Peptides against a protein of PDB entry 5ONS. Designs and how they scored, part 41

Target 1, 181 residues: chain A of PDB entry 5ONS
Amino acid sequence: MFKKFDEKENVSNCIQLKTSVIKGIKNQLIEQFPGIEPWLNQIMPKKDPVKIVRCHEHIEILTVNGELLFFRQREGPFYPTLRLLHKYPFILPHQQVDKGAIKFVLSGANIMCPGLTSPGAKLYPAAVDTIVAIMAEGKQHALCVGVMKMSAEDIEKVNKGIGIENIHYLNDGLWHMKTYK

## One batch from the design tools (peptide; aimed at target 1 Q42 R83 K87)

Design b2_p24_5_s3 (made by RFdiffusion4, then SolubleMPNN; from b2_p24_5, 12 letters changed)
Fold by OpenDDE base, seed 4:
Structure b2_p24_5_s3 (fold): chain B 181 residues (1-181), chain A 24 residues (1-24)
Amino acid sequence: as target 1 above (181 residues)
Amino acid sequence: DKELEEKWKKIDEELDEFGKELAE
């Protein structure tokens, strides 16, 4: 989603959200990520304005005090940014890729099944379309936010093709935005 | 792999700075 993304070229505008809209978004976030509810007031303090950075390709980034928190495309599901996920790693279920897959993930490549079934990888139960945090063998922080294109069961059985779609990865255009105020 | 090592070095540096911000 952000492989060719550049803040200067791809950001259109930034708008401050109304209270009612913020409430709706918070409810949606809790529905998507139930574990976030106790932390939501810390992530999105009531006293702080919430903004949406509108980008090309129908991408929207939710921000508070310049921090990039969540993003979505075409009013689909919200994804946490890696920066938020690094602070709250429990927001998403995890999958772990082997060492060999790391360089490809960091190039924006989708995660292939062998990278999830080989030694060094860890594959956890997850249904298709589940948003997941991609962990790297031997690393502490998630390197990617992805979407299961196959169930974990099918990844194990078939072990060929795209297991997880790469949505947001370390050093992509979104990562390099750092903040937006 | 040197390229991978260099990439992660940069990431670690960025994450370290991020961690410092969180610790404050």
Scores: peptide ipSAE 0.035, ipTM 0.574, DockQ to the pose 0.047
OpenDDE base, seeds 1, 2, 3, 5: peptide ipSAE 0.029, 0.031, 0.026, 0.021; ipTM 0.589, 0.580, 0.556, 0.526

Design b2_p24_5_s4 (made by RFdiffusion4, then SolubleMPNN; from b2_p24_5, 12 letters changed)
Fold by OpenDDE base, seed 1:
Structure b2_p24_5_s4 (fold): chain B 181 residues (1-181), chain A 24 residues (1-24)
Amino acid sequence: as target 1 above (181 residues)
Amino acid sequence: EEELKKKWEELDEEFDKFSEELAK
């Protein structure tokens, strides 16, 4: 989603959200990520305005105090940014790729099944379309936010093809954006 | 910060168990 993204080229405008809209978004976030509910007031304090950075290709980034928190495309599901995920790693279920897959993940490539089934990888139960945090062997922080294109069961059984779609990864355009006020 | 660290550790333990179960 952000492989060719550049803040200077791809940001259109920024809008401060109304209270009613913020409430709706918070409810949606809790629905998508139930574990976030106890932390949501810390992540999005009531006293702080919530903004949407509107980008090309129908991308929207939810921000508070310049911090990039979540993003979505075409009003689809929200994804946490890696920066938020690093602070709150439990927001998403995890999958772990082996060391050999790291370079490909960081190039924006989708995650192939062997990278999730090989020694050094860790595959956890997850259904198709589940948004997941991609961890890596020997790394502390998530490298990528992805979407399961196969169930964990099918990844193990088939063990070929795209297991997880790469949505947002370290050093992509969103990562380099860092903040937006 | 300490609470977040604890959450991380709990998550790690849970996923280790899930991984083992999936491998069976």
Scores: peptide ipSAE 0.045, ipTM 0.617, DockQ to the pose 0.044
OpenDDE base, seeds 2, 3, 4, 5: peptide ipSAE 0.021, 0.020, 0.024, 0.023; ipTM 0.511, 0.464, 0.526, 0.503

Design b2_p24_6 (made by RFdiffusion4)
Pose (drawn by RFdiffusion4):
Structure b2_p24_6 (pose): chain A 181 residues (1-181), chain P 24 residues (1-24)
Amino acid sequence: as target 1 above (181 residues)
Amino acid sequence: ENEELHEEQKELGEKNLKEVEEEY
């Protein structure tokens, strides 16, 4: 989603949200990520203004104190940014790719099933369309936010095709936009 | 207890992020 994204060519503007809208977005975040509920007062303090950074192709980025928290396209699901995920790794279920796939996902490639079924990889049960944190064999921190395109069971069996769609990865355009200011 | 947990989580989260920023 952000492979060729930068602030100059992709950010149209930034709107500050009213209280009515903030509550609605928080509710959606709760529905989508149940375990995030105890942590929302910390992530989105009552005191701080909440802004949406509007981007081309109807991408929205939710910001608080200039920190990028979540993003979505159209009115689709919210995804945590990798920076937010690094602060709260438990927000998403995990999938671990083998170390050989790291270089490909850092270049924006989708995750193929061999990257999840090979030694060094760890594949956990997941239904299709689940938003997952991609972990690397031998790495402590997540490197990609993905969406299951095949269920985990199908990935084990079919073992060919895109297993996980690469949505956001370390040092993509979104990662380079450290803050909005 | 909840306040302490939130404080510890903040410190840990900032540490994790810092490590990732230094590496990449």

Design b2_p24_6_s1 (made by RFdiffusion4, then SolubleMPNN; from b2_p24_6, 8 letters changed)
Fold by OpenDDE base, seed 5:
Structure b2_p24_6_s1 (fold): chain B 181 residues (1-181), chain A 24 residues (1-24)
Amino acid sequence: as target 1 above (181 residues)
Amino acid sequence: MEEELLKKLKEEGEKRLKEVEEEY
């Protein structure tokens, strides 16, 4: 999603949200990520304005105090930014790729099934379309936010093709954006 | 207790942000 993303070229505008809209978004976030509920007031304090940065290709980034928190495309599900995920690693279920997959993930490649079934990888139960944090063998922090394209069960059984779609990864265009005020 | 826990977790999270760039 952000492989060729550049803040200067791909950001269209920024809007401040009304209180009623913010409430709706918070409810949506809790629905998508139930574990975030106790933390949401810390992530999005009531006293702080919430903004949406509108980008090309129907990408929207939710921001508070300049911090990039969540993003979505075409009014689909919200994804946490890696920066938010690093602060709150538990808001997504995890999957772990083997060491060999790291360089490919960091190039924006989708995660192939063998990278999730090989020694050093850890595959946890997850359904198709689950948004997941991608961890790596020997690493402590997530390197990617992805979406399950196959269930964990099917990844193990089929062990071929795209297991997880790479949505946002370290050093992509969104990562380099850092803040937006 | 809840406020203290939230504060601690926030501080730990901020530390992780500094570490990630060195890890990859």
Scores: peptide ipSAE 0.513, ipTM 0.897, DockQ to the pose 0.740
OpenDDE base, seeds 1, 2, 3, 4: peptide ipSAE 0.497, 0.513, 0.503, 0.492; ipTM 0.895, 0.895, 0.894, 0.892

Design b2_p24_6_s2 (made by RFdiffusion4, then SolubleMPNN; from b2_p24_6, 10 letters changed)
Fold by OpenDDE base, seed 5:
Structure b2_p24_6_s2 (fold): chain B 181 residues (1-181), chain A 24 residues (1-24)
Amino acid sequence: as target 1 above (181 residues)
Amino acid sequence: HMEKLLKELEEEGEKRLQEVEEEY
């Protein structure tokens, strides 16, 4: 999503949200990520304005105090930014790729099934369309936010093709944006 | 108790943001 993203070229505008809209978004985030509920008041304090940064390709980024928290495309599901995920690594279920997959993930490549089934990988139960944190063998922090294109069961059985779509990865255009006020 | 826990987790989270760029 952000392989060729640049803040200067791809941001269109920024809007401040009304309280009623913020409430709706918070409810949606809790529905998508039930484990975030206890943390949501810390992530999005009631006293702080919430903004949407509108970008090209129908990308929207939810921000509080200039911090990039979540994003979506075409009013689809929200994804956490890697920066938010590093603060709250438990808000997504994890998958772990092997060491050999790291360089490909960091180039924006989708995660192939062998990178999830090989020694050093860890594949956890997950359904298709589950948003996941991509971890790596021998690393402590997530390098990617992805979405399951196959179930974990099918990844193990078929072991061929795209297991997880790479949505946002370390050092992509969204990562480099850092803040927006 | 909750406020203390939230503060500790926030501080740990800020440390992780510094560490990740060194890890990759």
Scores: peptide ipSAE 0.392, ipTM 0.862, DockQ to the pose 0.717
OpenDDE base, seeds 1, 2, 3, 4: peptide ipSAE 0.363, 0.391, 0.379, 0.365; ipTM 0.851, 0.862, 0.855, 0.853

Design b2_p24_6_s3 (made by RFdiffusion4, then SolubleMPNN; from b2_p24_6, 12 letters changed)
Fold by OpenDDE base, seed 5:
Structure b2_p24_6_s3 (fold): chain B 181 residues (1-181), chain A 24 residues (1-24)
Amino acid sequence: as target 1 above (181 residues)
Amino acid sequence: MEKELLEKLKKEGEERLEEVEKEY
């Protein structure tokens, strides 16, 4: 989603949201990520305005005090940014790739099944379309936010093809955006 | 997930934010 993204070229505008809209978004976030509910007031304090940065290709980024929190495309599900995920690593269920897969993930490549079934990988139960944090063997922080393209069960059984779609990865265009006020 | 575990994970994440880029 952000492999060729550049803030200067791909941001269209920024709007401040009304209180009613913010409440709706918070409810949606809780629906998508039930475990975030106790933390949402800290992530999105009532005193702070919430903004949406609108980008090309129908990408929207939710921001508070310039911090990039969540993003979505074409009014689909919200994804946490890696920066938010690093602060709150429990927002998403995890999957772990082996060391060999790291360089490919960081190039924006989708995660192939063998990178999730190898000895250094850890594959946890997850259904298709689940948004997941991609961890790596021997690393402490997520390097990618992805979407399961196969169930964990099918990844293990088939062990061929794209297991997880790479949506947002460390050092992509969104990562380099850092802040937006 | 237990509150104490969540707090621990959060704290660990915040403390290491500056080191994330160095990990990879």
Scores: peptide ipSAE 0.289, ipTM 0.703, DockQ to the pose 0.381
OpenDDE base, seeds 1, 2, 3, 4: peptide ipSAE 0.273, 0.275, 0.286, 0.268; ipTM 0.668, 0.672, 0.717, 0.658; seed 2 fails the geometry check

Design b2_p24_6_s4 (made by RFdiffusion4, then SolubleMPNN; from b2_p24_6, 10 letters changed)
Fold by OpenDDE base, seed 5:
Structure b2_p24_6_s4 (fold): chain B 181 residues (1-181), chain A 24 residues (1-24)
Amino acid sequence: as target 1 above (181 residues)
Amino acid sequence: MEEELLKKLEEEGEERLKEVEEEY
């Protein structure tokens, strides 16, 4: 999603949200990520304005105090930014790729099944379309936010093709954006 | 107790942000 993204070229505008809209978004976030509920007042304090940065290709980034928190495309599900995920690693279920997959993930490549079934990888139960944090063998922090394209069960059984779609990864265009006020 | 826990977790999160760029 952000492989060729550049803040200067791909941001269209920024809007401040009304309180009612913010409430709706918070409810949606809790629905998508039930574990975020206790933290949501800290992530999105009531006293702080919430903004949406509108980008090309129908990408929207939710921001508070310049911090990039969540993003979505075409009014689909919200994804946490890696920066938010690093603060709150538990807001997504995890998958772990092997050490050999790291360089490919960091190039924006989708995660192939063998990278999730090999020694050093850890594959946890997850359904198709689950948004997941991608961890790596020997690493402590997530390197990618992805979406399950196959269930964990099917990844193990088929062990071929795209297991997880790479949505946002370290050093992509969104990562480099850092803040937006 | 809740506020103290939240503060601690926030501080730990901020430290992780410093570490991630060095890890990869």
Scores: peptide ipSAE 0.372, ipTM 0.851, DockQ to the pose 0.696
OpenDDE base, seeds 1, 2, 3, 4: peptide ipSAE 0.355, 0.369, 0.360, 0.351; ipTM 0.839, 0.847, 0.842, 0.846

Design b2_p24_7 (made by RFdiffusion4)
Pose (drawn by RFdiffusion4):
Structure b2_p24_7 (pose): chain A 181 residues (1-181), chain P 24 residues (1-24)
Amino acid sequence: as target 1 above (181 residues)
Amino acid sequence: SFLAPLTEEQEEEVKKLAEEAAEA
């Protein structure tokens, strides 16, 4: 989603949200990520203004104190930014690719099933369309936010094709936009 | 820094939840 994204060519503007809208977005975040509820007062303090950074192709980035928290396209599901996920790794279920796939996902490639079924990888049960944190064999921190395109059971069995769609990865355009200011 | 710092209790709770998420 952000492979060729930068602030100049992709950010149209930034709107500050009213209280009515903030509560609605928080509710959606709760529905989508149940375990995030106890942490929202920390992530989105009552005191701080909440802004949406509007981007080309109807991408929205939710910001608080200039920190990028979540993003979505159209009115689709929210995804945590990798920076927010690094602060709260439990927000998402995990999938671990083998170390050989690291170079490909950092270049923006989708995750193929061999990257999840090979030794060094760890594949956990997940239904299709689940938003997952991609972990790397031997790495402590997540490197990609993905969406299951095949269920985990199908990935073990079919073992060919895109297993996980690469949505956001370390040092993509979104990662380079450290803050909005 | 990214976001306000966590308290020691919160850091421990985040670590515990992270481990549970890794195992699941």

Design b2_p24_7_s1 (made by RFdiffusion4, then SolubleMPNN; from b2_p24_7, 14 letters changed)
Fold by OpenDDE base, seed 5:
Structure b2_p24_7_s1 (fold): chain B 181 residues (1-181), chain A 24 residues (1-24)
Amino acid sequence: as target 1 above (181 residues)
Amino acid sequence: AFGRPLSAEEQEQVAALAAQALAA
C-alpha cells in the first residue's frame, strides 16, 4: 500500500473530524480491535482533535496531535500504523517470519508460506483476511502489518504461494511520514 | 508500559531491524 508512497506527492489534504464522526470511528476501532478499548482514551484523548489525512488511491490516515494512528483504503478496515503498534503490540494478533524472510518483507514483498512454516517462524491460528502484526525471528518489534491471504491452517497444508499480504512495513512511505500536523 | 514512547534502545532495535531491507 505504501511502497511507492511519498508524502509530498501522495497526500491530498487533511480534515478535522466532527465529534459524531470520531465517536463512530472509535466504535469501529473497538469492534475491529476489542483489546484496544481500555487504551482508546489514551490513544485518542477526548480533548484532542482527530484528523484524517486524505491520500491518493483512497488512502486515509487517522491522526491525533500529528501522530499517525490508523489507516484504511477505500473505507475498508482500519490498520494500525507500525508506530502505534510498537506502543501497543497487542492491537493485532501476531505471526512470525523466519530470519531469511525479513529482508524480503522489508522490501515490500508479500510473505510466502515457507517463510511462515520454516524453522524460526511461528504461525499462530488466524482466519483469512485477519489483519496481523508480522514479527521477525529474534526481534521484539513488528516489522510489518499484513493481511492473511490464507488461513494459518491452509498455510501449513499448502505451504506455497502468498500466505500474508504485505500492507505496511518498516521504511515504507507511511513509516517515513512519522508525523503529520 | 504500553503507550509510552519507545526508549532509545528500542528505537535502535527498530532501526537495526529496518536496515535489513534488500538494496533497491
Scores: peptide ipSAE 0.664, ipTM 0.924, DockQ to the pose 0.107
OpenDDE base, seeds 1, 2, 3, 4: peptide ipSAE 0.656, 0.658, 0.659, 0.657; ipTM 0.917, 0.920, 0.920, 0.919

Design b2_p24_7_s2 (made by RFdiffusion4, then SolubleMPNN; from b2_p24_7, 8 letters changed)
Fold by OpenDDE base, seed 1:
Structure b2_p24_7_s2 (fold): chain B 181 residues (1-181), chain A 24 residues (1-24)
Amino acid sequence: as target 1 above (181 residues)
Amino acid sequence: SFLAPLSAEEQELVAKLAEEAKAA
């Protein structure tokens, strides 16, 4: 989603959200990520304005105090930014790739099944379309936010093709967009 | 926050890995 993203070229505008819209978004976030509920007031304090940075390709980035928290495309599901996920790693269920997959993930490549079934990888139960944090062998911080294109069960059985779609990864265009005020 | 942000060293490693991936 952000492989060729540049703040200067791809950001269109920024709007401050109305209270009612913020409430709706918070409810959606809790629905998507139930574990975030106790932390949501810390992440999105009531006193702080919530803004949407509108980007090309119908991408929207949810921000508070300039911090990039979540993003979505075409009003679809919200994804946490890696920067937020590093602070709150439990927001997403995890999958772990082996060391060999790291370089490919960081190039924006989708995660292939063998990278999730090989020694050093850890595959946890997850259904298709689940948004997941991609961890790596020997790394503490998530490398990528992805979407399961196959269930964990099917990844293990088939062990071929795209297991997880790479949505947002370390050192992509969104990562380089540290803040927006 | 549960985890500290990526250190300068980790960021450098990420950048290095990214460049290596692009070159491959």
Scores: peptide ipSAE 0.285, ipTM 0.835, DockQ to the pose 0.065
OpenDDE base, seeds 2, 3, 4, 5: peptide ipSAE 0.242, 0.222, 0.223, 0.219; ipTM 0.809, 0.791, 0.791, 0.791

Design b2_p24_7_s3 (made by RFdiffusion4, then SolubleMPNN; from b2_p24_7, 10 letters changed)
Fold by OpenDDE base, seed 5:
Structure b2_p24_7_s3 (fold): chain B 181 residues (1-181), chain A 24 residues (1-24)
Amino acid sequence: as target 1 above (181 residues)
Amino acid sequence: SFLAPLSEEEKKLVAELAEKALAA
């Protein structure tokens, strides 16, 4: 999603949200990520304004005090930014790629099934379309936010093709954006 | 936060791996 993203070229505008809209978004986030509910007031304090950074290709980034928290494309689901996920790693279910897959993930490549079934990888139960955090052996911080293109079960059985779509990865355009006020 | 920020070593590793992968 952010392979060719540049803040100067791809950001259109920034809008401060009304209280009612913020409430709606918070409810959506709780629905998508039930485990975030106890932490949402810390992540998005009531006293702080919430803004949407509108980008090209219908990408919207939710921000509080300049911190990039979540993003979505069109009317799709919200994804946490890696920066938020590093603070709250439990927001997403995890999948672990093998050491050899790391460099490819960090280039924005989709995660192939063998990278999830090989020694050093850990594949956890997950349905197709589940948003997941991509981990790697020996690493504490998520490398990537992805979407399951196959169920975990099918990844193990088929063990061929794209298992997880790479949506947001370390050192991509969104990562380099850092903050926006 | 639940995790410490990326260390300088980790940042360097990420940058190096990303650059190498993009160049390939």
Scores: peptide ipSAE 0.236, ipTM 0.807, DockQ to the pose 0.066
OpenDDE base, seeds 1, 2, 3, 4: peptide ipSAE 0.034, 0.028, 0.222, 0.034; ipTM 0.651, 0.583, 0.807, 0.635

Design b2_p24_7_s4 (made by RFdiffusion4, then SolubleMPNN; from b2_p24_7, 10 letters changed)
Fold by OpenDDE base, seed 5:
Structure b2_p24_7_s4 (fold): chain B 181 residues (1-181), chain A 24 residues (1-24)
Amino acid sequence: as target 1 above (181 residues)
Amino acid sequence: SFGPPLSAEQQAEVARLAEEALAA
C-alpha cells in the first residue's frame, strides 16, 4: 500500500474530525480490535483533536497530535501503523516468518507460504482476511502489517503461493512519513 | 504521544530492522 508512497506527492489534505465522528471511529476500532478498548483513551485522549490525513488512492491516516495511529483504504478496515503497533504489540494477532524471509518482507514482498511453514517460522491460527502483525525469527518488533490471503490451516496444507499480503512494512512510505501536523 | 516510549533496547532493535530494510 505504501511501497511507492511519498508524503509530498501523495498527501492531499488533512481534516480535523468532529466529536461525533471521533466517537464513531473509536467504536469501530474497538470492534476491530477488542483488546484495544482499555488503552484507547491513552492512545486517543478525549482532550486531543483527531485528524484524518487524506492521501491518494483513497488512503486515510488517523492522527492524534501528529502521531500516525491507524490507516485505511477505500473505507475498508483500519490497520494500525507499525509505530503504534510497536507500542501496543497485542493490537494484532501475530505470524512469524523465518529468518530468510525477513529481507523480502522488508522489501515489500508478499509473504509466501514456505516462509510461514519453514523452521524458524511460527504459524498461528487465523482466518483469511485477518489483519496480522508479521514478526520475524529472533526479533521482538513487528516488521510488517499484513492480511491473511489464506487461512493458517490452508497455508500449512497447500504451502504454495501468497500466504499473507504485505500492507505496511518498515521503511515504506508510511514509516518515513513519521508524523503529520 | 499515543503511548509509552520504547526502551533503549527496543529502539535499537527497531533501528536494526530499519537498517536491514534499507539493505534489502
Scores: peptide ipSAE 0.499, ipTM 0.896, DockQ to the pose 0.152
OpenDDE base, seeds 1, 2, 3, 4: peptide ipSAE 0.088, 0.192, 0.138, 0.106; ipTM 0.713, 0.790, 0.730, 0.701

Design b2_p24_8 (made by RFdiffusion4)
Pose (drawn by RFdiffusion4):
Structure b2_p24_8 (pose): chain A 181 residues (1-181), chain P 24 residues (1-24)
Amino acid sequence: as target 1 above (181 residues)
Amino acid sequence: SEESQELFEEGEREREEFLEEMEE
């Protein structure tokens, strides 16, 4: 989603949200990520203004104190930014690719099933369309936010094709936009 | 990366402080 994204060519503007809208977004975040509920007062304090950074192709980035928290396209599901995920790794279920796939996902490639079924990789049960945190064998921190394109069971069996869609990865355009200011 | 580690440590410190406030 952000492979060729930068602030100049992709950010149209930034709108501060009213209380009515903030509550609605928080509710959607709760529905989508149940375990995030106890932590929202910390992530989105009552005191701080909440802004949406509007981007080309109907991408929205939710910001608080200039920190990028979540993003979505159209009115689709919210995804946590990798920076928010690094602060709260438990927001998402995990999938671990083998170490050989690291170079490919850091270049924006989708995750192929061999990257999840090979030694060094760990594949956990997941239904299709689940938003997952991609972990790397031997690495402590997540390096990609993905969406299951095939269920985990199908990935083990079919073992060919895109297993996980690469949505956001370390040092993509979104990662380079450390803050909005 | 250094940045990922810093973010992780920052998030851990913030979570601990938030839980201590809840216990109080």

Design b2_p24_8_s1 (made by RFdiffusion4, then SolubleMPNN; from b2_p24_8, 8 letters changed)
Fold by OpenDDE base, seed 3:
Structure b2_p24_8_s1 (fold): chain B 181 residues (1-181), chain A 24 residues (1-24)
Amino acid sequence: as target 1 above (181 residues)
Amino acid sequence: TEEAEELSEEGEEEIEEYLEELEE
């Protein structure tokens, strides 16, 4: 999603949200990520304005005090930014790729099934379309946010093709957009 | 565990390690 993203070229505008809209978004976030509920007031304090940075290709980034929290495309599901995920690693279920897959993931490549079934990888139960944090062998912090394109069960038994779609990864255009005020 | 914290120094170093792997 952000492989060719540049803040200078791809950001269109920034809009401050009304209270009613913020409440709706918070409810949606809790629905998508139930574990976030106890932390949502810390992540999005009532006193702080919530803004949406509108980008090209119908990408929207939710921000509070310049911190990039979540993003979505075409009003689809919200994804946490890696920066938020590093603070709250429990927001997403995890999958772990082997060490050899790291370079490919960080180039923006989708995660192939063998990278999830090989020694060093750890595949946890997950359904298709689940948003997941991609971890790596020997690392404690996520390197990527992805979406399951196959169930964990199917990844194991088929073991070919795209297992997880790469949505956001370290060093992509969103990562380089550290803050937006 | 469901605990939140800012990225530690060790965490920042790990991110750098990730990026170094990309350059290799």
Scores: peptide ipSAE 0.528, ipTM 0.861, DockQ to the pose 0.057
OpenDDE base, seeds 1, 2, 4, 5: peptide ipSAE 0.519, 0.524, 0.511, 0.524; ipTM 0.862, 0.861, 0.857, 0.863

Design b2_p24_8_s2 (made by RFdiffusion4, then SolubleMPNN; from b2_p24_8, 13 letters changed)
Fold by OpenDDE base, seed 5:
Formats: sequence, structure tokens, C-alpha cells
Structure b2_p24_8_s2 (fold): chain B 181 residues (1-181), chain A 24 residues (1-24)
Amino acid sequence: as target 1 above (181 residues)
Amino acid sequence: TKEAEELYEKGKKEIEEYLKKLEE
């Protein structure tokens, strides 16, 4: 999603949200990520304005005090940014790729099944379309936010093709955006 | 929170160090 993203070229505008809209978004976030509820007031304090950065390709980024928190495309599900995920690693379920897959993930490549089934990888139960944090062997912090394109079960059985779609990865365009005020 | 910030900074450092190695 952000492989060719550049803040200077791909950001259209930024709007400040009304309190009612913010409440709605918070409810959506809780629905997607039930475990985030106790932390939401910390992530999005009531006293702080919430903004949406509108980007090309119908990408929207939720920001508070310049911090990029969540993003979505075409009003689909919200994804946490890696920056937020590093603060709150429990927001997403995890999948772990082997050490050899790291360089490919960081190039924006989708995660192939062998990278999830090989020694050093750890594949946890997850259904298709589940948003997941991509961990790596020997690394503590997520390298990528992805979406399961196959169930964990099918990844193990088929062990061929794209297992997880790479949505947002370290050093991509969104990562380099860092802040927006 | 302070804890969250520390976790982020730790992660950021880890990532930056790894990225530097890849660029070498």
C-alpha cells in the first residue's frame, strides 16, 4: 500500500474531526480490536484533537498530536501503523517469518507460505483476511503489518503461494512520513 | 505512557540498526 508512497506527492489534505465522529471511530476501532479498549483513552486522549490525513488512492490516516496511529483504504478496515504497533504490540495477532524472509518483507514483498512454515518461523491460527503483525525470528518488534491471504491451516497444508499480503512495512513510505501536523 | 514510549524507542533503535546493516 505504501511501497511507492511519498508524503510530498501523495497527501491531499488534512481535516480535524468533530467529537461525534471521533466517538464513532473509537467504536469502530474497539470493534476491530477489542483488546484496545482499555488503552484507547491513552492513545486518543479526549483533550486532543483527532485529524484525518487524506491521501491518494483513498488512503486515510488517523493522527493525534501529529502521531500517525491508524490508516485505512477506501473506508475498509483500520490498520495500526507500525509506530503505534511498536508501542502497543498486542493490538494485532502475530505471525513470525523466518530470518531469511526479513529482507523480502522489508522490500515490500508479500510473505510466501514457505517463509511461514520453515524452521525459525512461527505460524499461529488465523483466518483469511485477519490483519496481523509480522514478526521475525530473533526480532522483538514487528517488521510489517499484513493481511492473511490464506488461513494458517491452509498455509501449512498447501505451503505454496502468498500466505500474507504485505500492507505496511518498515522503511516504506508511511514509515518515513513519521509525523504530520 | 512512558512505558509505551520506551518500547517504541527500543523498537525504533532495533529497526534502524537492522536497516543500516542491510544497507551495508
Scores: peptide ipSAE 0.111, ipTM 0.735, DockQ to the pose 0.102
OpenDDE base, seeds 1, 2, 3, 4: peptide ipSAE 0.093, 0.041, 0.093, 0.031; ipTM 0.700, 0.652, 0.702, 0.615

